# Peptides against a protein of PDB entry 3NZW, part 110

Target 1, 212 residues: chain A of PDB entry 3NZW
Amino acid sequence: TTTLAFRFQGGIIVAVDSRATAGNWVASQTVKKVIEINPFLLGTMAGGAADCQFWETWLGSQCRLHELREKERISVAAASKILSNLVYQYKGAGLSMGTMICGYTRKEGPTIYYVDSDGTRLKGDIFCVGSGQTFAYGVLDSNYKWDLSVEDALYLGKRSILAAAHRDAYSGGSVNLYHVTEDGWIYHGNHDVGELFWKVKEEEGSFNNVIG
Target 2, 222 residues: chain B of PDB entry 3NZW
Amino acid sequence: QFNPYGDNGGTILGIAGEDFAVLAGDTRNITDYSINSRYEPKVFDCGDNIVMSANGFAADGDALVKRFKNSVKWYHFDHNDKKLSINSAARNIQHLLYGKRFFPYYVHTIIAGLDEDGKGAVYSFDPVGSYEREQCRAGGAAASLIMPFLDNQVNFKNQYEPGTNGKVKKPLKYLSVEEVIKLVRDSFTSATERHIQVGDGLEILIVTKDGVRKEFYELKRD

## One batch from the design tools (peptide; made by RFdiffusion4, then SolubleMPNN)

Design b2_p18_3_s4 (from b2_p18_3, 8 letters changed)
Fold by OpenDDE base, seed 4:
Structure b2_p18_3_s4 (fold): chain B 212 residues (1-212), chain C 222 residues (1-222), chain A 18 residues (1-18)
Amino acid sequence: as target 1 above (212 residues)
Amino acid sequence: as target 2 above (222 residues)
Amino acid sequence: IPADPFADLLNPPAVPKP
């Protein structure tokens, strides 16, 4: 798995691969590692697929209850705290979760929280999460700027996942790409890694370790 | 060390068509290297035009299917006999599975039916309740033998239009029920040749708007 | 619990090494 999220002047980019594995077996190439919690919040998945899918869906229900009770959309801080508190109650039980909760509220602006099953909750500007995270960071950190255009930011997210998919055997399939703004998240498509790799190689003159 | 789980072998396969879905399973039940039964159905009509199979440890599979059937019954009681949609069924099954997260059902679960638009739907589950809607999925003992074949023949992976020098992929297209049944039969006959836990019989449940139809085919009885 | 052959696993995040 490789997931990433970063803040920039235009909001948040979220990009993830879609491969699931069981040991050396590729269980799926089409896993949805972004959970659309609501129109304004995204959760990412790394670790146990069921743990992430179940609890982030549960989180969506809790966020909806908040809206009903408080007559206001939940903050990213509060949403991530609900999840963090939940997983903390299961600490030591063997949950496997590495998640990012991403959203844009008027109060907070663009906000990313990392939440894992160890009880860690971190607010930050840039996170890469998964077995391919170091490969993604290599590309992301080298090209990241706050002032990126939306187009450049989307490409950078996609390109960083592609790098990880290329080097990490446990990452691949496709890139799912999201842009999060104050108006909510926008899905920017599913990009097959096989097609994307050759396109990027040709356009950039990159990936010269592979002979076309 | 005590192992609470058994493995009863077998293989299951789901394929979604345009206006139908198929869920198939062999009828062999084994323990270790011994055949317990040559005809033990493992694909079930659960009502509301939903078919289900939970393949792996048969005791767990049967328990899960019974719980789901009971869930359907209670859904009708609570919601004035409203039909349970396939997506709602999938969510319910997730909760059934994840409710035993720390002592899982040792099964690979597949359900098939029609979505709310009348399109074929297949949902697959891991033992702890992660699920996805897919066009096809193989589960069980010979899943590793069948799934790559389905990737190629249902999803047309690695197929290109002739004369395009590999630049144009074969377009995705729904398969007919006849074509799907052929693929299912070929999958199971092939799997039977290479896996000792697969064989004896093939039961296919076909879900259409008109209901569930069952077909049976003999497999090798080795 | 025996190794679940059917578990669809997403790779866990690398814990930042101190």
Scores: peptide ipSAE 0.026, ipTM 0.756, DockQ to the pose 0.264
Fold by OpenDDE base, seed 2:
Structure b2_p18_3_s4 (fold): chain B 212 residues (1-212), chain C 222 residues (1-222), chain A 18 residues (1-18)
Amino acid sequence: as target 1 above (212 residues)
Amino acid sequence: as target 2 above (222 residues)
Amino acid sequence: IPADPFADLLNPPAVPKP
């Protein structure tokens, strides 16, 4: 798995691969590693597929309950705290989760929290999570600027996942790409890694370790 | 060391068509190298045009299917005989599976039916309740033998239009029920040749708007 | 030994390094 999220002048970019594995077996190439909690809030998934899918869906329910009770959208801080508190209660039970809660509220602006099954909760501007995270960071850190255009930021997110898919055997399939703004998240499509690789190679003159 | 789980072998396969879905399973039940039964059905009509199989440890599979069938019954009681949609069924099954997260049902679960638009739907589950809607999925002992075949023949992976020098992929299209049945039969006959835990019989449940039809085919009994 | 029932895992999360 490779997931990433970063803040920039235009909001948040979220990009994830879509491969699931069971050991050496590729279980799926089409896993949705982003849960759309609400129009302004996303959760990403790394680690145990069921743990992430179940508890982030549960989180979605808790967020909706908050909205119903408080007549206001839940904050990213509060949403991430709910999840963090939950996983902390299960500490030592064997949950495997590496999540990013990404969203926008009027109070907070664009916000990213990292939450994992060890009970870690971190607020930050840039996170890559998964076995391919270091590959993604290599590309992302090299090109990240706060002042990126939306187009460049989207490309950078996509390109960083592609780099991870290329080097990490446990990442691949496709890139799912999101842009989170004050108006909510926008889905920017599913990009097959195979097609994307050749396109990027041709356009950039990159990936010269592969002969076409 | 005591192992609460068994492995009863077998293989299951789901394929979604345009306006139908198929869920198939062999009828062999084994323990180790012994055939317990040559005809033990593992694909079930659960009502509301939902077919289900939970393949792996048969005791767990049967328990899960029974619980789901009961869930369907209670859904009708609680919701004025409302039809359970396939997506809602999938969510329910997730909760059944994840409810035993720390002592899982040792099964790969597949359900098939029609979505609310009348399109074929296949959902697959891991032992602890992660699930995905897919066009096709193989599960069980020979899943690793069948799934690549399905990738190629259902999803047309690695197929290109002739004369395009590999630049134009074969377009995706829905398969007819007859084509799907052929693929299922070929999958299981091939799996039977290469896997000792697959054989004896093939039961196929076909879900359409008109209901669930069953077909049976003999497999090798070796 | 039964296959790990939790084998269908996404890759393990790594804590972001400071």
Scores: peptide ipSAE 0.023, ipTM 0.755, DockQ to the pose 0.312
Fold by OpenDDE base, seed 5:
Structure b2_p18_3_s4 (fold): chain B 212 residues (1-212), chain C 222 residues (1-222), chain A 18 residues (1-18)
Amino acid sequence: as target 1 above (212 residues)
Amino acid sequence: as target 2 above (222 residues)
Amino acid sequence: IPADPFADLLNPPAVPKP
């Protein structure tokens, strides 16, 4: 798995691969590693697919209950804290989760929290999470600027996941791409890695380690 | 070391069509190298036009299916005989599986039916309840033998239009029920040749708007 | 020991560095 999220002048970019593996077996190439909690809030999945899918869906329910009770959308801080508190209660039980909670509220603006099954909760501007995270960071960190255009930011997110998909055997399938703004998240498509790789290679003159 | 799980082998396969879905399974039940039964059905009609199989450890599979059937019953009681949708069924099964997260059902679960638009639907589950809607899925002992075949023949992976220099993929299209049944039969006959835990019989449940139909085919009894 | 029913499901999360 490779997931990433970063803040920039235009909001938040979220990009993830879609491969699931069971040891050496590719279980799926089409896993949805972004959970759309509500129109303004996203969760990402790394680690155990069931753990992330179950608890982030549960988180969605908790967020909806908050809205119903408080007549206001839950903050990204509060949503991430609910998840963090939950996984902390299961500390030592063997949950495997590396998640990012990304969203927008009027109070907070665009916000990213990292939450993992070890009980870590971090607010930040840039996170890559998964077995391919270091490959993604290599591309992302080298090209990241706060002042990126939306177009450049989307490309950078996509390109970083592509790099990880290329080098990490546990990442691949496709890139799912999101842009989060004050108006909510916008889905920017599913990009098959096989097609994307050759396109990027041709346009950039990159990936010269591959002959073609 | 104590192992609470058995492995009863077998293989299951789901394929979604445009307005139908199929869920198939062999009827062999085995422990290690010993055939326990040559006809032990593992694909079930659960009502509301939902078919289900949980393949792996048969005791866990049976327990899970029984719990789901009971869930369907209670859903009707609590919701004025409302039909359980396939997506809601999938969510329910996730909760059944994840409820035993720390002592999982040792099964690969597949359900098949029609979505609310009347389109074929297949959902697959891991032992702890992660699930995905897919066009096709193989599960069980010979899943690794069958799934690549399905990738090629259902999803047309690695197929390109002739004369395009590999630049244009073969377009996705739905398969007819006859084509799907052919693929299922070919899958299981092939798997039977290469896997000792697959054989004896093939039972196919076909879900359409008209209900569930069953077909049975003999497999090698070796 | 049954193959870790989770062995097939775990892509190890890499903890993001802050």
Scores: peptide ipSAE 0.026, ipTM 0.745, DockQ to the pose 0.354
Fold by OpenDDE base, seed 3:
Structure b2_p18_3_s4 (fold): chain B 212 residues (1-212), chain C 222 residues (1-222), chain A 18 residues (1-18)
Amino acid sequence: as target 1 above (212 residues)
Amino acid sequence: as target 2 above (222 residues)
Amino acid sequence: IPADPFADLLNPPAVPKP
């Protein structure tokens, strides 16, 4: 798995691969590793698929209850804290989760929290999470700046996942790409890694370790 | 060491068509190298036009299917005989599986039916309740032999239009019921030849708007 | 021992072990 999220002047970019593996077996190439909690809030999945899918769906229900009770959308801080508190209660039980809660509220602006099953909760501007995270960071950190255009930021997110898909055997399939703004998240498509690789190689003159 | 799990072998396969879905399974039940039964059905009609199979440890599979059938019954009681949709069924099964997260059902679960638009639907589950809607899925002993074949023949992976120098992929299209049944039969006959835990008989449940139909075919009995 | 029924678990994020 490789997931990433970063803040920039235009909001948040979220990009993830879609491969699931069981040892050396590729279980799926089409896993949805972004959970759409509400129109303004996204969760990402790394680790145990069932743990992430079950508890982030549960989180969505808790966020909806908050909106009904308080007549206001839940903050990213509060949503991430609910999840963090839950996994902390299960500490030592064997949950496997590495998640990012990404959203935009008027009060907070664009916000990213990292939450894992070890009980860690971190606010930050840039996170890569999964077995391919170091490969993604290599591309992302080298090209990141706050003043990226939306187009350049989307490309950078996609390109970073592609790099990880190329080097990490446990990452691949496709890139799912999201842009989060004050108006909510926008889905920017599913990009097959096979087709994307050759396109990027041709356009950039990159990936010269692969002879066509 | 106490091992609470057994492995009863077998293989299951789901494929979604445009206005139908199929769920198929062999009828062999084994323990280690011994055939317990040559005809033990493992694909079930659960009502509301939903078919289900949970393949792996048969005791866990039977328990899960019984719990789901009971869940369907209670859904009707609580919601004035409302039909359970396939997506709601999938969510319910997730909760059944994840409710035993720390002592899981040792099964690969597949359900098949029609979605709310009348389109064929197949959902697959891991032992702890992660699920995905897919066009096709193989599960069980010979899943590793069959799934690559389905990728090629249902999802047209690695197929290109002739004369395009590999630049144009074969377009995705739905298969007919007859084409799907042929693929299922070819999958199981091939798997039977290469895997000792698959054989004896093939039972196919076909779901359409008109209900559930069953077909049976003999497999090799070696 | 039957293959770990949890094998389909997404590889845990390589949390840097300390």
Scores: peptide ipSAE 0.025, ipTM 0.752, DockQ to the pose 0.324

Design b2_p18_4_s1 (from b2_p18_4, 9 letters changed)
Fold by OpenDDE base, seed 2:
Structure b2_p18_4_s1 (fold): chain B 212 residues (1-212), chain C 222 residues (1-222), chain A 18 residues (1-18)
Amino acid sequence: as target 1 above (212 residues)
Amino acid sequence: as target 2 above (222 residues)
Amino acid sequence: MFSLPFELPYLDKIIDPA
């Protein structure tokens, strides 16, 4: 798995692969590793698919309850704290979760929290999570700047996941790409890694370790 | 060391069509190298045009299916006989599975039916309740033998249009019910030849707007 | 809480081999 999120002048980019594995078996190439909690809030999945899917869906329900009770959208801080508190209660039970809660509120602006099953909760501007995270960081950190255009930021997110998919055996399938703004998240499509690889290689003259 | 789980073998396969879905399973039930039954159905009509199979440890599979059937019954009681949608069924099954997250049902679950738009739907589950909607899925003992075949024949993976030098992929298209049944039969016939835990019989449940139809085919009994 | 004394292979889809 490779998931990433980063803040920039234009909001948040979220990019994830879509491969699931069971040992050496590729269980799926089409896993949705982004959970759309609400129009302004995304959760990413790494670790156990069931743990992430179940609890992030549960989180969505808690976020909706908050909205109904408080007559306002939940903050990214509060949403991430709910999840963090939950997983902390299960500490030692064997949950496997590496998640990013990404969203926008008027109070916070674009915000990213990392939450894992160890109970770690971190606010930050850039996170890569999963077995391919180091590969993604290699590309992302090398090209990241706050002043990226939306187009360049989207490309960078996509390109970073592609790099991870290329080097990490546990990452692949496709890139799901999101842009989060003050108006909510926008889905920027599913990009098959196979097609994307050849396109990027041709356009950039990159991936020269592969002979076409 | 005590192991509460068994492995009863078998294989299941779901394929979604345009306006139908198929869920198939062999009828062999085994323990180790012994055939317990040559005809133990493992694909079930659960009502509301939902078919279900939970393959792996049969005791867990049966328990899960019974619980789901009961859930369907209670859904009707609580919601004025409203039809349970396939997506709602999938969510319900997730809760059934994840409710035993720390002592899981040791099964691969597949359900098939029609979505709210009348399109074929297949949902697959891991033992702890992660699920996804897919065009096709194989589960059980021979899943590793069948799934790559389905990738090629249902999803047209690694197929390209002739004369395009591999630049144009074969377009995705829905398969007819006859084509799907053929693929299912070929899958199970092939799996039976290469896997000792698969054989004896094949039951295919076909879900359409008109209901659930069942077909049975003999498999090799060795 | 029941804990299995052994790890079951392929129990869950792992989207990160941690």
Scores: peptide ipSAE 0.173, ipTM 0.827, DockQ to the pose 0.099; fails the geometry check
Fold by OpenDDE base, seed 4:
Structure b2_p18_4_s1 (fold): chain B 212 residues (1-212), chain C 222 residues (1-222), chain A 18 residues (1-18)
Amino acid sequence: as target 1 above (212 residues)
Amino acid sequence: as target 2 above (222 residues)
Amino acid sequence: MFSLPFELPYLDKIIDPA
């Protein structure tokens, strides 16, 4: 798995691969590693698919209950704290989760929290999570600027996942791409890694380790 | 060392069509190298036009299916005989599976039916309740033999339009029920030849707007 | 919480092998 999220002048980019594995077996190439909690809040999944899918869906329910009770959308801080508190209660039980809670509120602006099954909760501007995270960071850190255009930021997110998919055997399938703004998240499509690789190679003159 | 789980073998396969879905399973039940039964159905009509199979440890599979059937019954009681949608069924099954997260049902679960738009739907589950809607899925002993074949024949993976130098993929197209049944039969006959845990009989449940029909085919009784 | 006396092979779809 490779997931990433980063803040920039235009909001948040979220990009994830879609491969699931069971050892050497590719279990799926089409896993949705982004959970749309609400129109303004996303959760990413890394680790155990069931743990992430179950608890982030549960989180969605808790966020909705907050909205109903408080008549206001939940903050990214509060949403991430609910999840963090939950996984902390299960500490030592064997949950496997590496998640990013990404969203936009008027109070907080664009916000990213990393939450894992160890009970770690971190606020930050850039996170890559999963077995391919180091490959993604290599590309992302080398090209990241706060002042990126939306187009460049989307490309950078996509390109970073592509790099990870190329080098990490446990990452691949497709890139799911999101842009989060004050108006909510926008889905920017599913990009098959096979097609994307050849396109990027041709356009950039990159990936010269592969002879076409 | 105590192992609470058995492995009863077998294989299951789901394929979604445009306005139908198919869930198939062999009828062989084994323990180790012994055939317990040559005809033990493992694909079930659960009502509300939903078919289900939970393949792996048969005791766990049967327990899960019974719980789901009971869930359907209670859903009707609580919601004025409202039909359970396939997506809601999938969510319910997730909760059944994840409720035993720390002592899982040792099964690969597949359900098939029609979505709310009348389109074929197949959902697959891991033992702890992660689920995905897919066009096709193989589960069980011979899943590794069948799934790549389905990738090629249902999803047209690695197929290209002739004369395009591999630049144009074969377009996705829904298969007819007859084509799907052929693929299912070919899958199971092939799997039977190469896997000792697959054979004896093939039961296919076909879900359409008109309900569930069953077809049975003999497999090799080796 | 029930602890399994043995490791179950590859039960969950692993999104991260870690």
Scores: peptide ipSAE 0.164, ipTM 0.820, DockQ to the pose 0.093; fails the geometry check
Fold by OpenDDE base, seed 3:
Formats: structure tokens, C-alpha cells, sequence
Structure b2_p18_4_s1 (fold): chain B 212 residues (1-212), chain C 222 residues (1-222), chain A 18 residues (1-18)
């Protein structure tokens, strides 16, 4: 798995691969590793698919309950704290979760929290999470700027996942791409890694280690 | 070493069409190298035009299916006989599976039906309740033999238009029910040849707007 | 909480093998 999220002048980019594995078996190439919690809040998944899918869906229910009770959308800080508190209660039980809670509220602006099953909760501007995270960071850190255009930021997110998919055997399938703004998240499509690789190679003149 | 789980073998396969879905399973039940039964159905009509199979440890599979059937009954009681949608069924099954997260049902679960738009739907589950909607899925003993075949024949993976030098992929299209049944039969006949835990009989449940139809075919009894 | 005395291989889909 490779997931990433980063803040920039235009909001948040979220990009993820879609491969799931069971040992050496490719279980799926089409996993949705982004959970749309609400129109303004995204959760990413790394680790156990069931743990992430179940608890982030549960989180969505808790966020909705907050909205109903408080008549206001939940903050990214509060949503991430709910999840963090939950996984902390299960500490040592064997949950496997590496998640990013990404959203935009008027109070907070664009916000990213990392939450994992070890009980870690971090606020930050850039996170890559999963077995391919180091490959993604290699591309992302080399090209990241706060002042990226939306187009360049989307491409950078997509390109970073592609790099990880190329090098990490446990990452691949496709890139799912999101842009989060004050008006909510926008889905920017599913990009098959096989097609994307050749396109990027041709357009950039990159991946010269592959002869084709 | 203490192992509360068994493996009863068998294989299941789901394929979604445009306005139908198919869920198929062999009828062999085995323990180790001994055939317990040559006809033990493992694909079930659960009502509300939903078919289900939970393949692996048969005791867990049967328990899960019974719980789901009971859940359907309670859903009707609580919601004035409202039809359970396939997506809601998938969510319910997730909760059944994940409710035993720390002592899982040792099964691969597939359900098939029609979505709210009348389109064929197949949902697959891991033992702890992660689920996805897919066009096709194989589960069980011969899943590793069948799934690549389905990728090629249902999703047209690695197929290109002739004369395009591999630049144009074969376009995706829905398969007819006859084409799907042929693929299912070919899948199971092939799996039976190469896997000892698959054979004896093939039961296919076809879900359409008109209900659930069953078909049965003999497999090798070796 | 029930703890399995052994690990079942390939029990769950893993989206991060770490």
C-alpha cells in the first residue's frame, strides 16, 4: 500500500494506490483505500483492510452523530481524535491501521491528521503511509512546494503514487486521486498504473531503467 | 497444535452481468483427503433476491449463512417487510464477520444479487469483513486457479485489439447469461482437473429481476 | 477477548504488509 496526503495553497491532495494482498497473492487491484466520511472529510486506509474499512465507516457514523447533536460539522481534529481514542482502547488487541484523516473546515482550514493503531496521532502538512511510503516521499519531497498550482499538485500526488507502485511489490493497480477544498472533496478519477506508467514515461522521459 | 478450524475445501465463483448475477459453487465437501459428501450445497438463496456462499470451514460458513438469513427475517420484522438491498446486505455481513474479529469465521464470503438500479452485483468478503463490489470473484480452494482466468475472460485483462500493436485494450462489455454460465462451467471443470478439493457437482444460482434460478451440472467424481 | 493460539495465514486482506 501507498497512501499520501499533503497541504498546499490550493487545499489538500490525497492520492492512494488500490492493491490488496494476502501474502504473495494479489487479492485485489481495485481496493478503495479512501473512505469518503462526509463531503468534507476523507479517511485513507493502510494496514488491515477490514480494520480500516470497519472503523473508518464507524467514524463516519460518529461524525454524523456529532453534526446532528451539535448542528455543526465535526472538526478534523475532533474526528481524528475519536478514531485515535478508539484504536487506543484496542491497543495490543492486534488492530492494524495507518490512516490519514483529511478535511477542510472553516475553523481549521485544510487539515491532515495521521492516526495509527499504535495510538499515534499527528497533525502535519505532508504524510505518506504504507509499505511504499519511502518511494512516494522520494518523489514528493523532491518536488513539493506550498505554491503548487492545483494541476501541478494533483500531478505530483499521482506521480508519487506511481513511483511507489513501480518499486513496491505491494502497491499497484491504480491511483485514486482527490482534491479537498473548502467546498469539499473532489474525486479526480482512477488512473490505471499500467497505462499511467507508459504515459508518464513518454511525457517526462522518466523511468529510463525500463526499456520499452 | 490446537486448531479449532477445519478446511472443507470447495470453490465458489460470482460473476455480475448487466441485469443478472451468478453465484456458483461445487458440491464437494472434504476433510483432509477424504470426501465427506459429493453433494453438499454451499450456495444459498437467502431471500430478497440475495444469494450467498461462505466457503472454507463449513461449520463457520453454515453458521454465518444462518445468521444472515436470520438477519434478513429481523430486517423484515423491524422495517415493515422492506426488501433488503444488496448493499445493505453487504454492510450487515461485514458486521457479522467483524463481530468475530478476534475469533473469525474462517470463510471467504461472496454474495450476489441486483443493485437498486437493477444491475448485477457481486460482493466479496475476507474472513474479518472487508468487502468490495466486483464484477467477478473466485473464492475457496481453487480461487488462485480460477481468478486469473476470470480476470482475462470477464474483465478482458491483457487482451488487446488485433492490429493495434497492444495499444488499444479490448473494450469492456457485459457478458450474456449464456456466456457467463459457459465461463463458470469451464472454470469449474478446469479447477476439478487440477484441484482435489473441487469436484462432484456444480450448482449455479442465477439472480434476475424475476427471482433466483438454480442450475446443476455434474463434475468429475475423482 | 478471544485470542487465537495460532495465526491463520492469509486471513485478511492486507493493504499494507508491514
Amino acid sequence: as target 1 above (212 residues)
Amino acid sequence: as target 2 above (222 residues)
Amino acid sequence: MFSLPFELPYLDKIIDPA
Scores: peptide ipSAE 0.162, ipTM 0.829, DockQ to the pose 0.099; fails the geometry check
Fold by OpenDDE base, seed 1:
Structure b2_p18_4_s1 (fold): chain B 212 residues (1-212), chain C 222 residues (1-222), chain A 18 residues (1-18)
Amino acid sequence: as target 1 above (212 residues)
Amino acid sequence: as target 2 above (222 residues)
Amino acid sequence: MFSLPFELPYLDKIIDPA
């Protein structure tokens, strides 16, 4: 798995691969590793698919309850804290979760929290999570700047996942791409790695380690 | 060391068409190298045009299917005989599975039916309740043999238009019910030849807007 | 909490092998 999220002047980019594995078996190439918690919040999945899918969906319910009770959208801080508190209660039980809670509120602006099943909760500007994270960081860190255009930021997110999919055997399938703004998240499509790789190679003159 | 789980083998396969879905399973039940039964159905009509199979440890599979059938029954009681949608069924099954997250049902679950738009739907589950809607899925003992075949024949993976130098993929299209049944039969016939836990009989449940139809085919009995 | 005394293969889809 490779997931990433980063803040920039235009909001948040979230990009993820779609491969799931069971040992050496590719269980799926089409896993939705972004949980759309609500129109304004995204959760990413790394670790156990069921743990992430179940609890991030549960988180969505908790966020909805907050909205109903408080008559306002939940903050990214509060949403991530709910999840963090939940997984901390299960600490040692064998949950496997590496998630990023991404959203934009008027109070917080664009906000990313990393939450994992070890009880870690971190706010930050850039996170890559999963077995391919180091590959993604290699591309992302080299090209990141706050003043990226939305187009460039989207491409950078996509390109970073592509790099990880290329090098990490546990990452692949497709890139799912999101842009989070004050108005909520926008889905920017599913990009098959096979097609995307050749396109990027041709356009950039990159991936010269591959002949063809 | 005590192992509470068995493995009863078998294989299941789901394929979604445009306006239908198919869920098929062999009828062999085995423990290790001993055939317990040559005809033990593992694909079930659960009502509301939902067919279900939970393949792996048969005791867990049967328990899960029974719980789901009961869930359907109670859904009707609580919601004035409202039809359970396939997506709601999938969510319900997730909760059934994840409710035993720390002592899982040792099964690969597939359900098939029609979505709310009348389109074929197949959902697959891991033992702890992660689920995905897919065009096709194989589960059980011979899943590793069948799934790559389905990737190629249902989703046309690695197929290109002739004369395009591999630049144009074969276009995706829905398969007819006849084509799907042929693929299912070929899949199970092939799996039976290469896997000892698959064979004896093939039961295919076809879900359409008109209901569930069942077909049976003999498989190799060795 | 029930703990299995043995490892079961293929219990879950893994989206991070770590």
Scores: peptide ipSAE 0.171, ipTM 0.811, DockQ to the pose 0.099; fails the geometry check

